# Peptides against a protein of PDB entry 6J54, part 204

Target 1, 223 residues: chain A of PDB entry 6J54
Amino acid sequence: NENLFASFIAPTMMGLPIVTLIIMFPSLLFPTPKRLINNRTISIQQWLIQLTSKQMMAIHNQKGQTWSLMLMSLIMFIGSTNILGLLPHSFTPTTQLSMNLGMAIPLWSATVFTGFRYKTKTSLAHFLPQGTPALLIPMLVIIETISLFIQPVALAVRLTANITAGHLLIHLIGGATLALLNINTMTAFITFTILILLTILEFAVALIQAYVFTLLVSLYLHD
Target 2, 42 residues: chain B of PDB entry 6J54
Amino acid sequence: QFQFTGIKKYFNSYTLTGRMNCVLATYGGIALLVLYFKLRSK

## One batch from the design tools (peptide; made by RFdiffusion4, then SolubleMPNN)

Design b2_p24_6_s1 (from b2_p24_6, 14 letters changed)
Fold by OpenDDE base, seed 2:
Structure b2_p24_6_s1 (fold): chain B 223 residues (1-223), chain C 42 residues (1-42), chain A 24 residues (1-24)
Amino acid sequence: as target 1 above (223 residues)
Amino acid sequence: as target 2 above (42 residues)
Amino acid sequence: NDNELFREISELYKALVLLLSELV
């Protein structure tokens, strides 16, 4: 069982943390534009960033758009790390719950405090859904309060669980294919096909999870 | 548009102010209950 | 055999990372 989770252990060389280098590596893939007309790769990246920025910030007012840079950097970071994590024998920092909590909790708290700071009345009113029967008000307020505190945990766990589960499946099926190569080539081919399909799915999941994480942070800010 | 009179004017689940007051009242009630039990335990 | 395979995959990974670094 330890061999199954060996890929999720934080990599260290000679006792030195290589995790920091792995986390910083995606930053090298997104250089800052220096020219009016950049290379094709940089142009595509900037185009994607602009598109996602327009979509994400469409729900926010001018004050909310101040968070655009942070939200875009967040989605780019999570997305890039997730995609790079699908490389063979790569370590994904986003599979670590500690990292995701480290991102989710501060961002969630910032959004909640920002809401209370500038929209106190509306934020307090969100603890009670509109049209609630009078007899259910106290109970529902308590439930909604609990729901609020579950949000940062949900953000972290969702991202961690989805990425981790995907990696586990890839490793398990990959290991099964290798084991079946010596037993039955036909069955190995079938499992290999499933592995390919699964990897494609994980690419989609990687991007979706990055988007969902950022979107939910944005929605909490909007509320 | 709902026309509320009396206490329903301040505590309702349909208006923004009413919802806010209900939330505050709920938290206040819980705080008072907790305070009561703490004082009773002394 | 497994060690050799892992070594080959590791080398491929290093090459890919290097390629990506050059592409950017």
Scores: peptide ipSAE 0.083, ipTM 0.629, DockQ to the pose 0.016
Fold by OpenDDE base, seed 3:
Structure b2_p24_6_s1 (fold): chain B 223 residues (1-223), chain C 42 residues (1-42), chain A 24 residues (1-24)
Amino acid sequence: as target 1 above (223 residues)
Amino acid sequence: as target 2 above (42 residues)
Amino acid sequence: NDNELFREISELYKALVLLLSELV
C-alpha cells in the first residue's frame, strides 16, 4: 500500500523543492485591503480575522495583544494550508511533522521566554499548583517541568496527526469506494455517502485544528 | 489571605512568592544533587 | 525586546524553510 502514502511525499521538480512555493501560495489568497469597502470575499475574510482576533486577544492584556499579528497570521496560514490540502491530489505541508515542529518550538519558546521576562514570579509559580501538599512539591515540580517541555511536541504532533489521519481516511474510503463500484454499486453508494460526510468533517477539522493550535500558543502566552 | 510565619512564610504552596521559592529550591536541590554525583565520579 | 524576539523567530523560520527545502 505504498500508493497510500505517496501523497505525503514532498514534491520536487527536477530536484528543485516546490515546497517553498506551496508554503507561500496561501499568502496570495489573502490580499491586503485597498478600499474602504472591499470585495465580498475580502470583507468576509477581514470579518473572520476580526472575530477570531477579538476572541483570542480578549484573554490577553495590552502587552499580550502585541502578539495579535503573529497569532492571526499563524491561524490564517495553518487554516488556509489545511483547507487547500483537502483538494484532490494536493500536498499539505502541515502533514509534515518537521514543519509543525518548526512552528511549534519557536512559538512555544517565545511564549515561555516572554512569560519569564514580564511575569517571572507568576511563570515560576506555575511549576507548582496552588494548594499542593508539602510532601508532593518536589515530585510535582518535576512533573510540571516535564509537562512544559512536552507542550511543543504535543502541539506539533496533534496538528500533524489530525490532518494526516484525515487525509488517510479520505484516501482509504475513496479507494474502497472506487473498488466497490465494480463489485456492488449499492455498497459503493453507502461508502460514497460516508466519504462525503467524512470530507465535510475534515473541512471542519482543518479549521478547528488551526484554531486550536493558535489558541494553545495564545494560552501559553497568557500563562 | 493565608498568614504564615517562619519558614512557611517563604516556602508555601498557597502564596505566589512561596510557590516561586519552592520551585527555586527544588531546582537548586536537583542541581546540587547532580553536581554531587558528578564530583563523586571524579 | 519584542522586536528582537520577532527577528529571532523570523530567522529561525527562514532557516527551517531552507532546511526543509534541502531535505526534499
Scores: peptide ipSAE 0.160, ipTM 0.700, DockQ to the pose 0.067
Fold by OpenDDE base, seed 1:
Structure b2_p24_6_s1 (fold): chain B 223 residues (1-223), chain C 42 residues (1-42), chain A 24 residues (1-24)
Amino acid sequence: as target 1 above (223 residues)
Amino acid sequence: as target 2 above (42 residues)
Amino acid sequence: NDNELFREISELYKALVLLLSELV
């Protein structure tokens, strides 16, 4: 059991955190364009960034579009780290709940505070849904306030659990495949096929979770 | 749009201002309850 | 021992699939 979670231990060298270098490494994969006509890879990256930015920022007005740079950097960071984490024997920082909370809590608080600052009346009104019966108003307001404070936790746990679960499944199915090679080759082949399909799914999940994380932050900003 | 009169004008779950007032009233009530129990304990 | 191990792995897989279904 300990061997399964060994890949989730934060790597250190001589007591120094290598995690910092791992976190900063994805930034090297997204160089700034220097030419009028860039390389195909850079052009595709920029095109994807523009598409995602248009989709996410379409919800926001001009004031909310100021957050576009931060949200795009966030999705690129989480997405790249999640994809790189699927490499063999790699460490994914996003599997650490501490990191995700470290991102979720400040961003959530910033969105909530900006909402209260610029749209105080609307933000306060969000604690009470429209059309609520008068007798249920106090209880529902309390529930909605609790729901607000659960948002950063849910945001972080969702990302962490999805990525961690995916990694665990890959390890477990991979280990089962290796064990079945000596028992039944046919079943091992089936398990290996499932492993391949699962890895493809995890690539998709890695990108989707990055998008969902950023989208929810954006939605909280819009509210 | 609904026309509200009296107390419902300020405390309603349909208008933005009414919802805000209801939220503030609930928080105020909770704060008063907490204050009451705090003062009672002393 | 192998059967028990596979049983445990299968249970973990089921639990993780359920977790993924709730979070995705």
Scores: peptide ipSAE 0.125, ipTM 0.700, DockQ to the pose 0.014
Fold by OpenDDE base, seed 4:
Structure b2_p24_6_s1 (fold): chain B 223 residues (1-223), chain C 42 residues (1-42), chain A 24 residues (1-24)
Amino acid sequence: as target 1 above (223 residues)
Amino acid sequence: as target 2 above (42 residues)
Amino acid sequence: NDNELFREISELYKALVLLLSELV
């Protein structure tokens, strides 16, 4: 079992952490445009960014549109890291809960503080749903307050759990296929087929989780 | 749309202002309770 | 060794299925 979790250990080289390099690596995949008409790869990337930005920021007013750069950078970072993590023998930084908390907590706090600054009345009113019976108001306000503090944790855990679970499943099925190669070739072939299907699914999950993470941050900003 | 009179005008769960006041009152009450227990323990 | 390996893998699969069922 230790071998299964070995892929989630922070890699080091000569005692120096290379996690920093891994985190910075996705930035190389998205170069800045240099020409009015760039190559096909950069053009597609910019088009996707514009499309996603339009979709996510459509619910925000002009003040919320200022967050477009931050949110787009976030989704590109998480998405790219998740996809790169699906490469064989790769380390995915987003599988580390500490990293996801490090992203979730500041972003959540920023959205909450922004809400209190610009929409103080609405933000305070969100602690009490409409139509609540008078007797339940104090308890419900407390529950809603607790719910607010659970949001960053839920955001981080959701991303971590989905990505980690996918990686674990890939490793387990991969290990099973290797073990069955010398036992039953037919069963190994079936397991290998499942592995291929799972990897395809994980590519989708990687992108979806990046989107959901960013979307929820955006929704917290809007609300 | 809603017609509230008296204290219900300021403390209700339907209007935005009413909800805000309820939340503030709740936090204020909790703060006072915490202070009370803190002073009682001394 | 093979039986132990299969047992370990099966238990891990069960745990993962349970985890996935809770996440989805």
Scores: peptide ipSAE 0.069, ipTM 0.682, DockQ to the pose 0.013

Design b2_p24_6_s2 (from b2_p24_6, 12 letters changed)
Fold by OpenDDE base, seed 4:
Structure b2_p24_6_s2 (fold): chain B 223 residues (1-223), chain C 42 residues (1-42), chain A 24 residues (1-24)
Amino acid sequence: as target 1 above (223 residues)
Amino acid sequence: as target 2 above (42 residues)
Amino acid sequence: KDNELFREIMQLYRFLVELLAQLA
């Protein structure tokens, strides 16, 4: 049903894609602090960034902590875009697989190449799990190699699928609610209640998926 | 902390070096197989 | 041609096995 996916079409205005502006919009929500003691909004943002940074970078050594800025910017971007995408009649860039792939592949490749550059022995050893029977070594190495290349795809698809599925459900239930308003008000009320609960869930999913995406990127760097 | 001798010392699934060597050997084998099939097709 | 290639591969394999045996 094309009408169901119409909300996921890249928006354009006067033939020009406004997706670029939408992607850049979340950056306006996070201004740089200018004072020693900032307002409440900026203080909360900085506190949240600091908290998540400490949590994610705790598993990394000093060299790995160099990626903190990039990872934190990533989670802030994904999280903000996901949350903004839950606004009525909004377009979520992270629902586009192309965007998530474009974001996942470079980060994944950077982590993998960094691992091979600085921890060559350990990185190569990861293709063979410890204690593998001798007869299974060649096949398992191949499988692990393939698994490595599936990682960026899985990372992108996971984020895209979760966000897209949530959006679809919201639109479907919302559309059903509107359709039932003229048929049965009681049923419409029930459907509307479900919609509210679903939207709350999707807010949580939006943040969780942003966290998971960033965490996995960080984990790949750690390995 | 395994004590291996001979070929097992270099190609084992327990030590880091052994695992690395196994991976390299596997890739080398695959490369040789690919080369074999390319030469076979000619 | 396939037989020759097979022979070469087998020789290489034997050589590698011998090298590994010497390293053992």
Scores: peptide ipSAE 0.007, ipTM 0.600, DockQ to the pose 0.009
Fold by OpenDDE base, seed 1:
Structure b2_p24_6_s2 (fold): chain B 223 residues (1-223), chain C 42 residues (1-42), chain A 24 residues (1-24)
Amino acid sequence: as target 1 above (223 residues)
Amino acid sequence: as target 2 above (42 residues)
Amino acid sequence: KDNELFREIMQLYRFLVELLAQLA
């Protein structure tokens, strides 16, 4: 079990955290355009960013559009880190619950606080669903309050769990494939095929989780 | 459209204001209960 | 060795199922 989780240990060199460098690395993959017509890669990247931006900001009014930059940066960061984490023997910072909580909690608090600041009445009303019987009002308000506080935890855990699970699964199946090479080549081939399919799935999951994370933050902002 | 009279006008689960008031009342009640028990412990 | 690997895989599957159950 220790070998299984070895890839999830934060890498350090001479006691210095390399995690900071790993976190900063994805930023290098998104250079700022300098030309009117950039390289094809950059153009595609910008196009994707615009598409995601349009989808995400569609639920927000003008005031919500202010969060566009932050949300887009967040999704790009999480997405890039997740994808890079699928590289063999790579470290994914987003697999660390601490990191995800560190991102989720401030963002969640900011969204909730913003909601209370500008939409106080609506925000308070969200603690009580419409049509609630009078006798259930106190209990339901309490439950909704608790639910609110669980949101950041759920947000972080969801991302962490999905990425971690996928990563572990890839490693395990990969290891099994290698072990089966010496036993049954045909079975190993099947396992390898599954590994490939799983890897493709994890790429999708990596992107989806980044999107979901950002979307939920945006959704909480919209309330 | 719902028309409420009396206390239901201010405390209802259908209108926005009513829901808000219910939430505030709930929190206020809890706070008062907590305060009561704290004072009773003295 | 194979049994250990299988056990680990099964544990992972159980964990995943539990996570999915919690997320559902």
Scores: peptide ipSAE 0.137, ipTM 0.710, DockQ to the pose 0.015
Fold by OpenDDE base, seed 5:
Structure b2_p24_6_s2 (fold): chain B 223 residues (1-223), chain C 42 residues (1-42), chain A 24 residues (1-24)
Amino acid sequence: as target 1 above (223 residues)
Amino acid sequence: as target 2 above (42 residues)
Amino acid sequence: KDNELFREIMQLYRFLVELLAQLA
């Protein structure tokens, strides 16, 4: 049972270079197209990228669509790493809070600074909602400022907690299934069925969390 | 259409410019308070 | 047999809590 849970700690203790290789591995799954009519797998990937790009960039104007490349790369990276992390006894880099903070903080700061640079008046006005009573203005501005600084933390913790919780549940139920194989085969079969349903759910969660993370970054840019 | 006169023209929570000025005034006030306490302690 | 299974599950949960404490 210790070996099942060691998958969360063992890769991080092996060293930074190994973790870096794991992070870069999903990039190899998305090769650049070289032909007008590519392979079926590449064609499906490009089609999915185009669809997601159209959906995410619909909220942005032409100037905001400059971030399309960065946002699409982010969603592909997080999505691919999350899906690969669902493999048995695999290490998911997005389960590490340090990695998610390392992604969230720069992206958040970039969106905030971009807003202040090109939309200074709108960005400053965003700290005060419309129709606020005069007596509550100072307090509400402070609260909104604090809320802004909580955004990167909430973004990182949300992704980390969702992926980690799902990964742990798969390991726990999987371990319970293996333990019940020698005790009660019928109960083990039921537990195994739950495990299959949970894994399917976690595949959906992996994609949704990648989309939500990228969408929130885009929304912060739009303000 | 909101027509404000006097100080309310520049400091209001309905117009974009008014909201911006309110935010700047709030930050300026906080900065002055921090500066006052810092200079008072020394 | 049921008591042993329960004990094993509790050990797994304890280990899970320890892992969460280390990751947090």
Scores: peptide ipSAE 0.119, ipTM 0.663, DockQ to the pose 0.013
Fold by OpenDDE base, seed 2:
Structure b2_p24_6_s2 (fold): chain B 223 residues (1-223), chain C 42 residues (1-42), chain A 24 residues (1-24)
Amino acid sequence: as target 1 above (223 residues)
Amino acid sequence: as target 2 above (42 residues)
Amino acid sequence: KDNELFREIMQLYRFLVELLAQLA
């Protein structure tokens, strides 16, 4: 059963990495509109993008609105890759911690730097919550500073861990179901039912994690 | 709302300016401590 | 670390499969 985790290894074909192609594949699912009235699929996609954009950017001022395109592209990318990753025997790029760190660290740093550039006073004050007793101020500032640097790591690990754990469970339960088919059909059926329920849950988790990832990046703008 | 006088006017946990000053003071203190130990070991 | 995690997961998997097979 060593092949159970083969799907988590970066796929290569004849020594050439095909991860880039897999990452670019979701882009084909979101074509650019060319007509006033597009087909049903594109119209629904645009509608969803507009709704999510309005919801996410409602907490930002005009300056924060500038980040709308980037944030929406991020959520669409992560969401699409996560959903596609739930297909049987598919590779999910977001299960790679390196990829998530590659997204989280630059975005986090950009948001933090933007905050310091345009809201220096507020950003510095954020290291100390209001109403803190005087004796706890130095310690709390240090803790908050550490918390700040943990943000990009937590952002990446959260996404990676949730998606990876879900995939592992699906593979394990799926493998168990297949193994039990030849042993006891009744038990296999129960396990299969659990697998279906878990798969449905993972679809929701995939979307939620994409949203949370983007939302947290947005919140770090302090706008 | 809050009327602070003296040092509390500039260093408080309620006003934005006070919080900023507290943070800066904390970082400054840490930097000075690190500098002290670095110079002491030399 | 990955190898250790893999080993642990495989052990858990085998245990669960055996348990389910026994209870069935």
Scores: peptide ipSAE 0.066, ipTM 0.659, DockQ to the pose 0.011

Design b2_p24_6_s3 (from b2_p24_6, 15 letters changed)
Fold by OpenDDE base, seed 3:
Structure b2_p24_6_s3 (fold): chain B 223 residues (1-223), chain C 42 residues (1-42), chain A 24 residues (1-24)
Amino acid sequence: as target 1 above (223 residues)
Amino acid sequence: as target 2 above (42 residues)
Amino acid sequence: EDNKFFQEVSQLFNYLVKELAELV
């Protein structure tokens, strides 16, 4: 049904795209702390940020830790948008591949160029794994080069596909549940239970995809 | 540590410098091939 | 050029979604 996919259409009001406002909305949910002891919500947010920051930056040296602010902002942005996208009749910007490519390509480029700038030898050597037989060197270098250019695409598609698939599945199971309510109540109950479990899973997926996206960007950094 | 002599010192898959040189050589070879075919068409 | 690329990708995605919607 066409109505099932209506949530993926970019919303416009009076011919003006409101996508920009939707993208900016998550920033309002994370206010800057003003007190030594903040509200519970802010405290939890700060704790999560610190925890994830310590985890992600543990693999980086001092130069790599300079990216902490950007990486943490990225995970917060993607995570918040994904979670908000699970609300009924909500538009999730991260379901748009264009948006995810817009995030992935610049970040990937920045990490690659940063690597070439500060670790030129290591970055160039990355195109050839250690211990490669001499006969396979030219082909493997080409493959690694192609692999490098696929990274931003894979990063964007992974996020888009996971979020989009989750939304579609929720809509399909939800629609099936509603259709079965008047046909078989027992089957409808089973389907509804599956829907609940799926919804819980999608909350986890929303956070995991944000983390994976940010983590992969972090791993592409050459400190 | 690996002890390489001759051309293996500069082109190997074990040392960092060797790997870098192999990559550069590969790109250089591809560039030369492309250039050759381009000039051949003229 | 970048804007054109993003527009094309968006159009492709919308087309795919539309096709998928017709299959459901």
Scores: peptide ipSAE 0.042, ipTM 0.706, DockQ to the pose 0.020
Fold by OpenDDE base, seed 4:
Structure b2_p24_6_s3 (fold): chain B 223 residues (1-223), chain C 42 residues (1-42), chain A 24 residues (1-24)
Amino acid sequence: as target 1 above (223 residues)
Amino acid sequence: as target 2 above (42 residues)
Amino acid sequence: EDNKFFQEVSQLFNYLVKELAELV
């Protein structure tokens, strides 16, 4: 029975951090198409990318659609890393808050600065909701300003918390199942069933969180 | 659509320009307030 | 073994609370 947090420690080999390799590994799963008619796996990947791209970028104007490549790469990266992280004895980089902040802050800042650059009036007006009573204007502007700065943090934490919580729960129930194997086989079977159901749920969560993260970035760009 | 006159024309929470001006005024006021307290403390 | 499990769960809880507290 190892420490529950041992799986979240940054892995090292021979004193060198292998986290960089783990982060880069998902890119190998998405090779560039070379033929007019690609393999089945590549075709499915391209189809998924196309569908998600159309859905996510439908709300954007032509100028906003220039971000399609970046957003699609982001969702593919997060999604792939999250799914790979569900493998036994795997390390999920997205469980690290530092990584998610590293993604969220630049993307958020880029969207905010882009908004101020091209839509200055609308961006500034966004700090004050329409129809606000005159007495509440200063306070509300301050609150909205603070809210803006909380957005990247909330974005990163949401992803980190959801993925980390799922991993922890899987490890806990898995450990409990192993411990109960020699105590009560029937109870161990029940916990094992729960573990399977939870694992299926976490696969869904992994994809949903990737989508939500990218969607929110896209939404911030739209506003 | 609301038609505002006077100061309400420039500072209102209904029009886009009015909202923008309110935000700018708020930031300006805060900046001046901070500056005032900074100067007051010498 | 039960005590060890509870200790691990408690440690996890404390860790999560600490991380959340630092985040807020």
Scores: peptide ipSAE 0.032, ipTM 0.694, DockQ to the pose 0.015
Fold by OpenDDE base, seed 2:
Structure b2_p24_6_s3 (fold): chain B 223 residues (1-223), chain C 42 residues (1-42), chain A 24 residues (1-24)
Amino acid sequence: as target 1 above (223 residues)
Amino acid sequence: as target 2 above (42 residues)
Amino acid sequence: EDNKFFQEVSQLFNYLVKELAELV
């Protein structure tokens, strides 16, 4: 049973952590374009980046669009790491809550501080929903304040939990499939089919979680 | 849109300014309460 | 089977708690 979580342990080689190399590896998959017309792979990547950039920045004003580079780099990083993590026997850095908090807290704080800096009146007003009965105002303000501080934690935990749970399920079902191969081929085949379906789902979840993470950061910037 | 008079003009949940003032008042009240209990314990 | 599931969930919970504890 201890082997179930072995894939989530930070890998080391000769006593040296290689997590930094794993984190930097996705960057090699996205080279900078040097030509006006690049190859098909780079062209598709640039197209996707432009498409997602337009969608993400549609909700922001000109000042908010300055965050485009940061948000796009974030989504590309998280998305690529999540997808690469679905490879067999791969380590996903985004399964580490420390990493996700390390991204969520600074980005959240930056968005909140930016909001207070440039839209102080509106930001303060967000602690009280419009139309609240007068009697509930103090209590609701407190709740909303607590909700604000939960946001960075929710961002990190959401990403970590979804990716970790997915990996765990894949490993468990995969292990069960291998164990059943020598016991009952029919049940092993069924389990294998479920594993394939789950893997496909996890690919989608990996991308969605990356998008949701960046989207929520963007929304916090807008609010 | 809403015509408020008196205290409701500055403290309401419908206008942006009113909401801001309510939030500030709430934080101020909490701060004063905390200060009161802190000073009382001395 | 239910006990095994609960054990796995418990192990996952313990793992998460351990990870959270390392953050503090």
Scores: peptide ipSAE 0.063, ipTM 0.701, DockQ to the pose 0.017
Fold by OpenDDE base, seed 5:
Structure b2_p24_6_s3 (fold): chain B 223 residues (1-223), chain C 42 residues (1-42), chain A 24 residues (1-24)
Amino acid sequence: as target 1 above (223 residues)
Amino acid sequence: as target 2 above (42 residues)
Amino acid sequence: EDNKFFQEVSQLFNYLVKELAELV
């Protein structure tokens, strides 16, 4: 039905896209701290940011830690947008593949170019795994080159597919529960239980996908 | 430390320099092949 | 019921293909 995919259409008001406002909205949920001892909510947020920052930056050297601000902003943005997208009848910008590509391609290119600029020898050597038999070297170099160019595509598609699939499942199971309410209350209750469990799973997926996205970007920077 | 002699010193899959040279050689070979086909088509 | 399921899967596939095609 057209109604199933209507939730993925970019919302407009009076012909003007509201997507910009939706993208900017999560930034309002994370105010800058002004005190040494902040409110409970802000304190929890800062604590989570510090934990994730320490975990992600443990992979990088001192030069790589310069990317900490960008990576943390990215994970906060994707995570907040994904969580807010789980609200009923909400539009998630991360379901749009164009947005994810818009984030993935520049970040990927920045990591690749940074690698070539500062670590040219190591970066070029990554196209050939260590210990490869001599006869397989040309073929393997080609495969690794193709693999490099697939990375930004895989990064964008993974995030988009996971969030989109979650939304579709929630809508389908939700529609099934409503349809079964008038037919069999017992089966409707079972389906509703599945919907609740699925919603909890999607909350976890929303956070995991944000983390995986930033982690992969960080990993590409390390290489 | 690996001790390589001759051509294996420059083209090996174990040393960093060797791996780099192998990659460059592969790209160079592909570029030459593409150039050959372009010149042949003319 | 089976036909409806296949139609929904087909629509999902078509939607994904269209989204991918718009990116290329």
Scores: peptide ipSAE 0.069, ipTM 0.686, DockQ to the pose 0.016

